# Ledger of designs, part 56: peptides against a protein of PDB entry 5OOQ

Target 1, 227 residues: chain A of PDB entry 5OOQ
Amino acid sequence: YREDVRQVVTHPANALSFLQPGRLVEISVNGKDNYGWGAVVDFAKRINKRNPSAVYTDHESYIVNVVVNTMYIDSPVNLLKPFNPTLPEGIRPAEEGEKSICAVIPITLDSIKSIGNLRLYMPKDIRASGQKETVGKSLREVNRRFPDGIPVLDPVKNMKIEDEDFLKLMKKIDVLNTKLSSNPLTNSMRLEELYGKYSRKHDLHEDMKQLKRKISESQAVIQLDDL

## One batch from the design tools (peptide; made by RFdiffusion4, then SolubleMPNN)

Design b2_p14_3_s1 (from b2_p14_3, 5 letters changed)
Fold by OpenDDE base, seed 4:
Structure b2_p14_3_s1 (fold): chain B 227 residues (1-227), chain A 14 residues (1-14)
Amino acid sequence: as target 1 above (227 residues)
Amino acid sequence: MLGTYEEDTEPIPE
């Protein structure tokens, strides 16, 4: 269901109007490379100069340039091609213990995990020396202020997605979330109570069996003495 | 100090 929501939210008809410069977006490339929250620089319709007749899916039809501050320091960022979302080998986020740098990467809409309700103040020329690092500092500050995560735009209230099927989807998710939040704690307590009851019942049953055996043994001894 | 960010829940004006 989360993926279904993401597909709707990141569709050009919904997403593009919220991709202003500085818009914070959560970035996951190819479903594996998580760059975290980055800032939108700009976007453009994807054009294949080599194959003008190329048809892209809706989610791949636009290129979004984003500043990230989580690029692995030894990534071949010099090989990045403007407006080419096919990233060179070795372009990846820094792992734990690795150093990161700021970089501008071209991504498709399909690489947007979520759209935040915050916009950074962006420098006029992001390509100027030191400007990416300035944005990187801003990203760090935002992350510091929101340790539980940057707030996400509300698809209905903010993005005004009023599609009936989408609204039904959102309602289903809400119901499921309510059930999931209520069930684990109640189920764990019930499980503990059930295990407690089962343990007591088993102990009582074993005690009764032992008692019956002792009674039977005592009766057998009495019969032997009467022989 | 001008904040590093602002809340913006509005779309780009048509």
Scores: peptide ipSAE 0.443, ipTM 0.882, DockQ to the pose 0.648
Fold by OpenDDE base, seed 2:
Structure b2_p14_3_s1 (fold): chain B 227 residues (1-227), chain A 14 residues (1-14)
Amino acid sequence: as target 1 above (227 residues)
Amino acid sequence: MLGTYEEDTEPIPE
């Protein structure tokens, strides 16, 4: 059930509107590498320049750049490519007893375990020297203040996910948390129906984003003509 | 001291 909730929450139709700069997200890459809580820098639609016809799943169709403070110190961070979520070999979190550093890593939505209700104040230029470390300090402070974990956005109250099947799923989870008795198999079939509804919302969101970009580009051109 | 973080439960404006 937790995975079903995660799939809905991290769907582009729901997640993208909450991936503002500084948004805290819990990161697990490929279900193996747990980086803990990181801070969103930005995100973009995934474009394959080599294969423009490449079709990505909804959860792999966007790249999110995040600052983490748990990167293993000897990881080949210099091999990281912006907006390439296929991480080089050796890129991993520090294990217990190992030293860690701050790094910006590109991840897919599928690598988001949870979305927090907190946003860090982000520097204007995260690529500038020392800025990643500043974010790292902020992350440490947040973790210190929330030893039991950073509060997660409420999918219903905060994210306004109003799908009936999702609400039923949430109710079942609440009942299960209370009773520990119900069977997880029934929820997977309902996920496909949920995705069908979210696909329509996603198209609208992308259209709006494209329109905003066109408006901003047009305004930039007008400003250049006035110079 | 400018806070390092804030609570934000609002989506990006459309």
Scores: peptide ipSAE 0.447, ipTM 0.886, DockQ to the pose 0.542
Fold by OpenDDE base, seed 5:
Structure b2_p14_3_s1 (fold): chain B 227 residues (1-227), chain A 14 residues (1-14)
Amino acid sequence: as target 1 above (227 residues)
Amino acid sequence: MLGTYEEDTEPIPE
């Protein structure tokens, strides 16, 4: 169901009006390379100069340029071609333990996982030296402010998607979420998690108390030897 | 502190 929602939300008829400069979008290229939240620079209709008759799917018919701050530092970013969403080999997000840099990448609408309700203040010229890094700092700040994730635009309340089938889909999702939250198994797992956290905390506290006692006993012995 | 971001839930005007 999440993919179904994504398909509707990222359709040009719905998404393009919310792809203003600075709009935060969550990026997953080809369903594999997760760049996290990036900032929209601009978008344009995809035009194939070599084959003007090329027909693209709705989700591939536009190219969105986005700033990401998660590009692997050794990625061949110099090989990136403007308005070419087919990324060169080696263009990927940094993995755990790797350093990242800021980059502007062209993506299709199909690479948008979600559209946030936030917009960054963007530099006038993102291609100027140091400007991408400025956006990168802003992205880091936003991520710091929203550790649980950047709020997503409400498809119905904000994006005004009024398609009946979509509304039915959203209602089904809400019902499922309600059922999951009310499921005794979910509650049991939550209790187990809480108990586990409590147990770990208690164990640590007891360990600390024991350590403090040992330190105190050792100090007392030292004082006795000095007597 | 000049905010680095703002909440914007409005579409581009047609």
Scores: peptide ipSAE 0.446, ipTM 0.883, DockQ to the pose 0.536
Fold by OpenDDE base, seed 3:
Structure b2_p14_3_s1 (fold): chain B 227 residues (1-227), chain A 14 residues (1-14)
Amino acid sequence: as target 1 above (227 residues)
Amino acid sequence: MLGTYEEDTEPIPE
């Protein structure tokens, strides 16, 4: 269900009006390379100069330029082509223990995982020397202030997505989220009742805690897979 | 001090 929501949210009809300069977006390229939260520079309709008759899917029909602060330092960033979402080999986010730099990368709408409710104040010329690093500092500050993640735009309240099927989808997700939050407690209560009978002989408190955790984790995984 | 960021939940004006 989360992917279904993402498909609707990142559709041009919904997303483009919220891709102002400085808009924070969460970036995942090809479902593999997670750059984290970046800042939108600009966007443009994808044009194939070699094949003007080329037809792209809706989610690949626009190019979004974003500043990221998680680019691997030894990535061949000089090979990046403006408005070309096909990234050169070696362009990737830094792994744990690796140094990162700021870079502007062109992505498609399909590479947007989420759209935040925050906008950075952007320099006028992001291509100027040192400006990307300034944005990088701003990104670090935001991440510091929001350790649990940047708040995401509400698809209904903020983005005004009013499609009936989408609203039904959102309702289903809300129900599932409620179940996810409540099930551990219900299971905990049942487990306490069960182990209360045995607790007279053995300190099964730790075992009970471990079992509760396992049950909760298993249920969470199942429910997340359903979303 | 120009703030680092602002909350913006509005679309680009038509």
Scores: peptide ipSAE 0.445, ipTM 0.882, DockQ to the pose 0.744

Design b2_p14_3_s2 (from b2_p14_3, 4 letters changed)
Fold by OpenDDE base, seed 5:
Structure b2_p14_3_s2 (fold): chain B 227 residues (1-227), chain A 14 residues (1-14)
Amino acid sequence: as target 1 above (227 residues)
Amino acid sequence: MLGTYEEDTEPIPP
């Protein structure tokens, strides 16, 4: 059901009007490479200059340029071709423990997992030196403010998707969510997930606090050695 | 604080 909703939401007829510069979108390339939330730069209709008669699916018919802050640092970003959604080998998100950088990547609508209700204030020229990093800072700030995830656009209330079959799908999902929420087992699993999230958040918070302390201590030692 | 982001639920005008 979630994939069915995603297919409707990311269809050009629905998605394109919400792909303004700075729009936050959750990105999963080829169902494998999760970049998390990125910011839309622009979009264009996909044109094959070599084969102008090429027909693309609706979800592959547009290219969306997005800024991500999760690109693996050693990814061959120089091999990225503007408006080519076929990413070079080695272009991937950073894994746990790896360093990331900001990059602009071209994606298809099919690589959008969700569309957020937030827009970043975008630099005028994202390709200028340091501008991607500015957007990357903004993305980090947003992620910090929304630890439970960035709010998603409501397909019905915000996107005005009024298709009857879609509305029936949404109602089915709501009923399932209600049943899941009312099930004592799901409440226990949710409690465990909440506890696991709380434990992970607490551990991350303590780790961050310890890291900040170590950084502060190292800076204090450096300042003491400079005295 | 100049917000780095805003809530925007409106489509691009046609």
Scores: peptide ipSAE 0.445, ipTM 0.879, DockQ to the pose 0.535
Fold by OpenDDE base, seed 4:
Parts: C-alpha cells; sequence; structure tokens
Structure b2_p14_3_s2 (fold): chain B 227 residues (1-227), chain A 14 residues (1-14)
C-alpha cells in the first residue's frame, strides 16, 4: 500500500507542481541507495539525444536534479552527467562511519520516496563554488530540527489528489494503521489477562489435585483402622 | 534571521 501511494504521489501529474527549487524530497535510488532528504534544484523532461524516439515510463520521463549531503566522499562525482539518471558505478551514499560530501545528482521521479512540506531557500547559482555546501548546511539544520523526520506533504490536503481510487486506498491504509496501533496494546493487555487467567487456572488445578490427594490419604487411613 | 527553510504546501502556479 505504501508503494501504491508512492506511485500516485510521484506521478508527473501530481509531483511536478511540487518540485520547486528547494523542495525537500526523500531519495532512494534503485530501491537501495538511500540518500535521505535532499533539496530540489530543478527538473526537466528526459530527452534521449541518442534515441529521440525513446519512450520512458511516466515515472522515468523526468529528471530531477537534487542536492544531497550524504554522498560518499570517494564517490566518482566527477563522472556524474547532467540529465543522466543512470549513475556511474561507485556513486553511493556514505555508510556509517564514512565521510560524506554534498553533490548534485540527477534522479528520476521513481527515486523519490517522499515529498516534504518544507522548501529550502536556495542559492541563485547552485553550480557556483560553495553553494552546494551551503545547501548541505541547510539540510543538516533541517534534519537537526526534525529528528523524527521531515514532515511529508499530505497527498489529499496539500497535493489535492482527488482520484476516487486513491481516496479509497488512503482510507484502507488508515483502517489498517488503526488496527495495527490498537493491536499491540490490546494484545499486551489480552496477554496479561490471559496469563493471569492461565496462572489462576493452573493454581486452582494444583490446589484441587492436592486436595484430592489428601482426601484419598485420609480414606486410606480410616480403612486401616477398621482392619 | 531569515530561516533556512519555509513550509510550502502550495503547487507551482500554472
Amino acid sequence: as target 1 above (227 residues)
Amino acid sequence: MLGTYEEDTEPIPP
């Protein structure tokens, strides 16, 4: 269901109007390389100069240039080609303990995991020396202010996605989330009640077994005295 | 201090 929502939200008809310069987007390239939250620089329709007749899917038909501050320091960022979302080998986010740098990467809409409700103030010329690092500082500040994550645009309230099937999907998700949130607490309380009932039942069963044994022993003693 | 960010929930005007 989350992927279904993502597909609708990241569709060009919905996403492009919210990809203003400075828009925060959560980036996952090829479902593997998580760059975290980056800032949109610009976007353009994907054009294959070598094959002008190339047809792309809707989610691959646009290239979004984003500033990330999580690029691995030794990534071959010099091999990045403008408007080429096929990233060179070795372009990856920094892992734990690795140093990161700021980079501008071209991504497709399919690499957007979430669209944030925040927009950074962007430098006029992101290609100028030090400007990407300025954006990187802003990203760090935002992440510091939102330790639980950057707020996501509401698909219905903010993005005005009014498709009936999408609204039905959202309602299903809400019902499931309500059930999931109620289940752990209800299950823990039920488990405690069940354990309490099982403990009491076991104690009563042992007490009854001990009582039956005492009665049987007392009857055996009476029969021995009558002999 | 002009904030580093703003909340923006509006689309690009057509």
Scores: peptide ipSAE 0.441, ipTM 0.878, DockQ to the pose 0.633
Fold by OpenDDE base, seed 1:
Structure b2_p14_3_s2 (fold): chain B 227 residues (1-227), chain A 14 residues (1-14)
Amino acid sequence: as target 1 above (227 residues)
Amino acid sequence: MLGTYEEDTEPIPP
């Protein structure tokens, strides 16, 4: 269901109106290269000059240039081609313990995981020396201010997606989220009732806490797979 | 201090 929501939200008909300069977007390239939150520079319709007859899917039909502050420092950023969303080999986010740099990368709409409700104040010329680093500082500040994550645009309230099937999808997700919030509690209560019967031993309280965590994590994963 | 960001929930004007 999350992927279904993402497909609708990132469709050109919905997304492009919210890709103003400075718009924060969560970036995942090829479903594995998570750059985190970046800032939109601009976007353009994808044009293949070599193959003008090339037909792209809706989600691949636009190129979005984004500033990221999570690029691996030793990535071959000099090989990045403007308006080419096919990233060179070795272009990747920094892993844990690796140093990162700021870079402008061209991505497709399909590489947008979410669209934030925030916009950065962008420099006029992002390609000028030091400007990417300025945006990188702004991104770090935003991430510091929103430790629980940057707020996502509401697809219905903000993006005005009023498609009936989409609204039904959103309702299903809300119901599932409500059940998820209630089921860990009910399972937690059942576990508490179950373990309360065993609670003559102090050690069971820690085991119960760990089990509750595992159940919550497993349910969250299962629901993420079902969504 | 000019804020580094703003909340913006509006689309690009047509």
Scores: peptide ipSAE 0.446, ipTM 0.879, DockQ to the pose 0.708
Fold by OpenDDE base, seed 3:
Structure b2_p14_3_s2 (fold): chain B 227 residues (1-227), chain A 14 residues (1-14)
Amino acid sequence: as target 1 above (227 residues)
Amino acid sequence: MLGTYEEDTEPIPP
């Protein structure tokens, strides 16, 4: 059930509106590499230059660049490719007793465990020398202030996920936290219906953004012709 | 002192 909630929350139709620069997100890559809380730099739609017709799942269709302060010091961070979520071998979080460094890593939405209700004040240019370390200091301060973890965005109150099936899922989780009767099959069918609704909403939202961009580009061209 | 962080529960404007 927690995974079902995570899948809904991290769907592009819900998550992208909350991935502003400095947004704190809890990061787990491939379900094994826990980087803890990091800060969003930016995000972009995943584009395969070699195969423009490549179709990604909704959760793999965007790349989010995040600053983490838990990267193992001897990780080959120089091999990181911007906007490539396939991380080089040896890119991992520091284990207990190992030294860590700050790094910017590209992740998919599927690597987001939680979205926090906090945003860091981000440097103007995160790629400039020392800027990642500044974010790393900010992350340490936040972790010091919130020893029990950073507060998570409320899916209903904050994210305004008002889908009836999702609300029923949340109620079931609340009931199941009190009563262990999980029928996973009934929840999977409802999740597929939710994904279908979110996918359609996302497509419409992207179409609207593309239309707004085209309008702005057309207006910019008109202004250039008037100059 | 510019705060290290702020609480932000609002989405990106459309």
Scores: peptide ipSAE 0.443, ipTM 0.880, DockQ to the pose 0.555

Design b2_p14_3_s3 (from b2_p14_3, 7 letters changed)
Fold by OpenDDE base, seed 2:
Structure b2_p14_3_s3 (fold): chain B 227 residues (1-227), chain A 14 residues (1-14)
Amino acid sequence: as target 1 above (227 residues)
Amino acid sequence: MLGTYEENYEPIPA
């Protein structure tokens, strides 16, 4: 259920307007590498240099650069390429007991677990010496101030996702979270149905196209080589 | 420095 909500929230039509510099996002890469909360640096539309006709999924069509403070210290961060979401081998978050460093990593929208209701004031040049570490300190301070978790943007109240089927989905999720369901399979089927209705009713694709046009005029386009 | 969504919203430029 949470994944279905995440898919909607992180869709370009909904997410991009909230990925301003300094926006806090919770990051999970490849479904296994949890970097925790990071801060958005910038984002750009993804373009394949070798295959301009390449079609990316909606959630892979944009690259977001984020500062994280949980990078494993011995990760080959020197091999990181800006706006290249295909991370080199060995790039991973620090495990318990390991030392971490600050790094800027490129991620896809699909790697965003949640979008925070907070922004950091970002340095003008994040690539300058010590700047990402400053952001890293700020991230630690945020985590200290919010021991119960960083507040997440409300999809309805904050993001203004007002689709009726989505609202119904959210309501059903709330009910399921509060009540022990006797039949998980039935609940899963119902959720899928509601999600399906949402996707059909709301033309997220069209909304994305409109947003992409606006973004393309003002944002950088990143050309990546297929790995 | 920290800001909330409400305090620090910047729309995508046209």
Scores: peptide ipSAE 0.024, ipTM 0.617, DockQ to the pose 0.220
Fold by OpenDDE base, seed 1:
Structure b2_p14_3_s3 (fold): chain B 227 residues (1-227), chain A 14 residues (1-14)
Amino acid sequence: as target 1 above (227 residues)
Amino acid sequence: MLGTYEENYEPIPA
């Protein structure tokens, strides 16, 4: 269901109006290279100059240029081709412990995991020296301000997706989420009840042990007096 | 002038 929602949200009919400069988007290239949250620079319809008759899927029909601050420092960024979403080998996000750089990468709509309900102020010339780094700093600040995650656009409330099947899907997801939240709570309450019973049983056992000890001590004192 | 890609990527200060 999550993928179904993503497909609807990232469809050009829905997504493009929210891909303004500075819009935050969560980026996953080829389903494996997670760049995290980046900022939209611009987008354009994908044109194949070599094959003008090329037909792309809806999700591959536009190129979105995004600033990311998670590019691996030794990535061959010089091999990046403008408006070519087929990234060169070695272009990848930095792993844990690796240094990262800011980069502008061309992606397809299919590489958008989520669209954030936040926009950054974008420099007029992102290609000017230091401008990408400025955006990178802003991205870090945003992540700092939203430790629980960047707010995602609500498909219904914010994006105004009114498709009936989509609304049904969203309702199903809400029901499932409610059930999933209620079941752990019910299980946790049962676990708490079980733990409470266990704790009470343990306390009762300790109390009985203490009482037996006191009785034994009192009997020992009585035996000393009879001696 | 397609600016050389090299000048456009600065290391993010740790």
Scores: peptide ipSAE 0.007, ipTM 0.450, DockQ to the pose 0.030
Fold by OpenDDE base, seed 3:
Structure b2_p14_3_s3 (fold): chain B 227 residues (1-227), chain A 14 residues (1-14)
Amino acid sequence: as target 1 above (227 residues)
Amino acid sequence: MLGTYEENYEPIPA
């Protein structure tokens, strides 16, 4: 059921207006590589130059560049391709006992577990020497300040998701959390149906420039120098 | 120091 909520929250219609530079996001690539909390650099609509007619799913249709401080030190980061979410072999987070480094990785919306209610003041040139490490220090400080976890955006109060089908989905989830279901498959199908109805109301055909203009600047800001 | 709160967020405790 958390996945159903995540699908709605990370849908482009909802998520993109909150992916400003410095926005904290919790990252899991391919459901296995957990990088923890990172900071958004930027995002762009996914374009296949080799196949301009390529159609992506809603959650795969945008590339988000994020700074992480948990990259395994021996990962082949030099093989990373900008705006290519298909990560090279060996790109992974550090395991327990391994050393980590800071890196910028391209991910899809589907790799976002949570969107934080915090935004870092980002350097202008994140690719410059030492800038990723500065962000990495800030991420460590944030984690220190929030030992119980970084606050997550509330879908209704913060993200202002007021779609009727979404609200019905949330209500259904709440009911299911409190009740034992004798037919989990039926309940799952109902949740998928509700999500489907919500998703069909939104098109991804808006111009990126127009979308960027609509991005909300309202956020909780933490300056890097204050961390 | 935590930055300023703006419209789309709940106040972050100082």
Scores: peptide ipSAE 0.022, ipTM 0.615, DockQ to the pose 0.128; fails the geometry check
Fold by OpenDDE base, seed 5:
Structure b2_p14_3_s3 (fold): chain B 227 residues (1-227), chain A 14 residues (1-14)
Amino acid sequence: as target 1 above (227 residues)
Amino acid sequence: MLGTYEENYEPIPA
């Protein structure tokens, strides 16, 4: 059920307007590599120069550059290619007892576990020497201030998702969360169906224009300087 | 207050 909510929240029609520079996002690459909370640098529509006709899924159609402070120190970060979400072998978060460094990694929307209700002040040039580390310090400070976890954007109250199919999905999830499901498979299939209906209503081309407007209007409820 | 996203939509080559 959490995954179904995540699918809707991280859909481009909803997520992109909240991926401003400094937005905190919780990152899990390929559902395996958990980097924890990182900060958004920027995002762009995924374009395959080698195959311009390539069609990506909604959740793979954008690349988000994020600063993480949990990169394993011996990861081959020099092999990271800008705008390539296919991470080189050996790129991984530090495990317990390992040292970590700050890195900018390109991820897809599918690698976003949660979108935080908090934004950091970002340096103008994150690629300049020492700037990633500055963001890394800010991330550590945020984690210190929120020991119980960073506040997540409320899909309805904060993200203002008013799509009827989404609301139906949320209602269904709420009902399922309150009721012990006798048939988890049927319930999951129903949630997937509702998500499918939602996704079919959104055309990425038209959504981009609307999203651009919404990006300018959307603000984080909590700022680091207000904490 | 962090400013709005400046429209530097550079297409990311995949």
Scores: peptide ipSAE 0.019, ipTM 0.583, DockQ to the pose 0.063; fails the geometry check

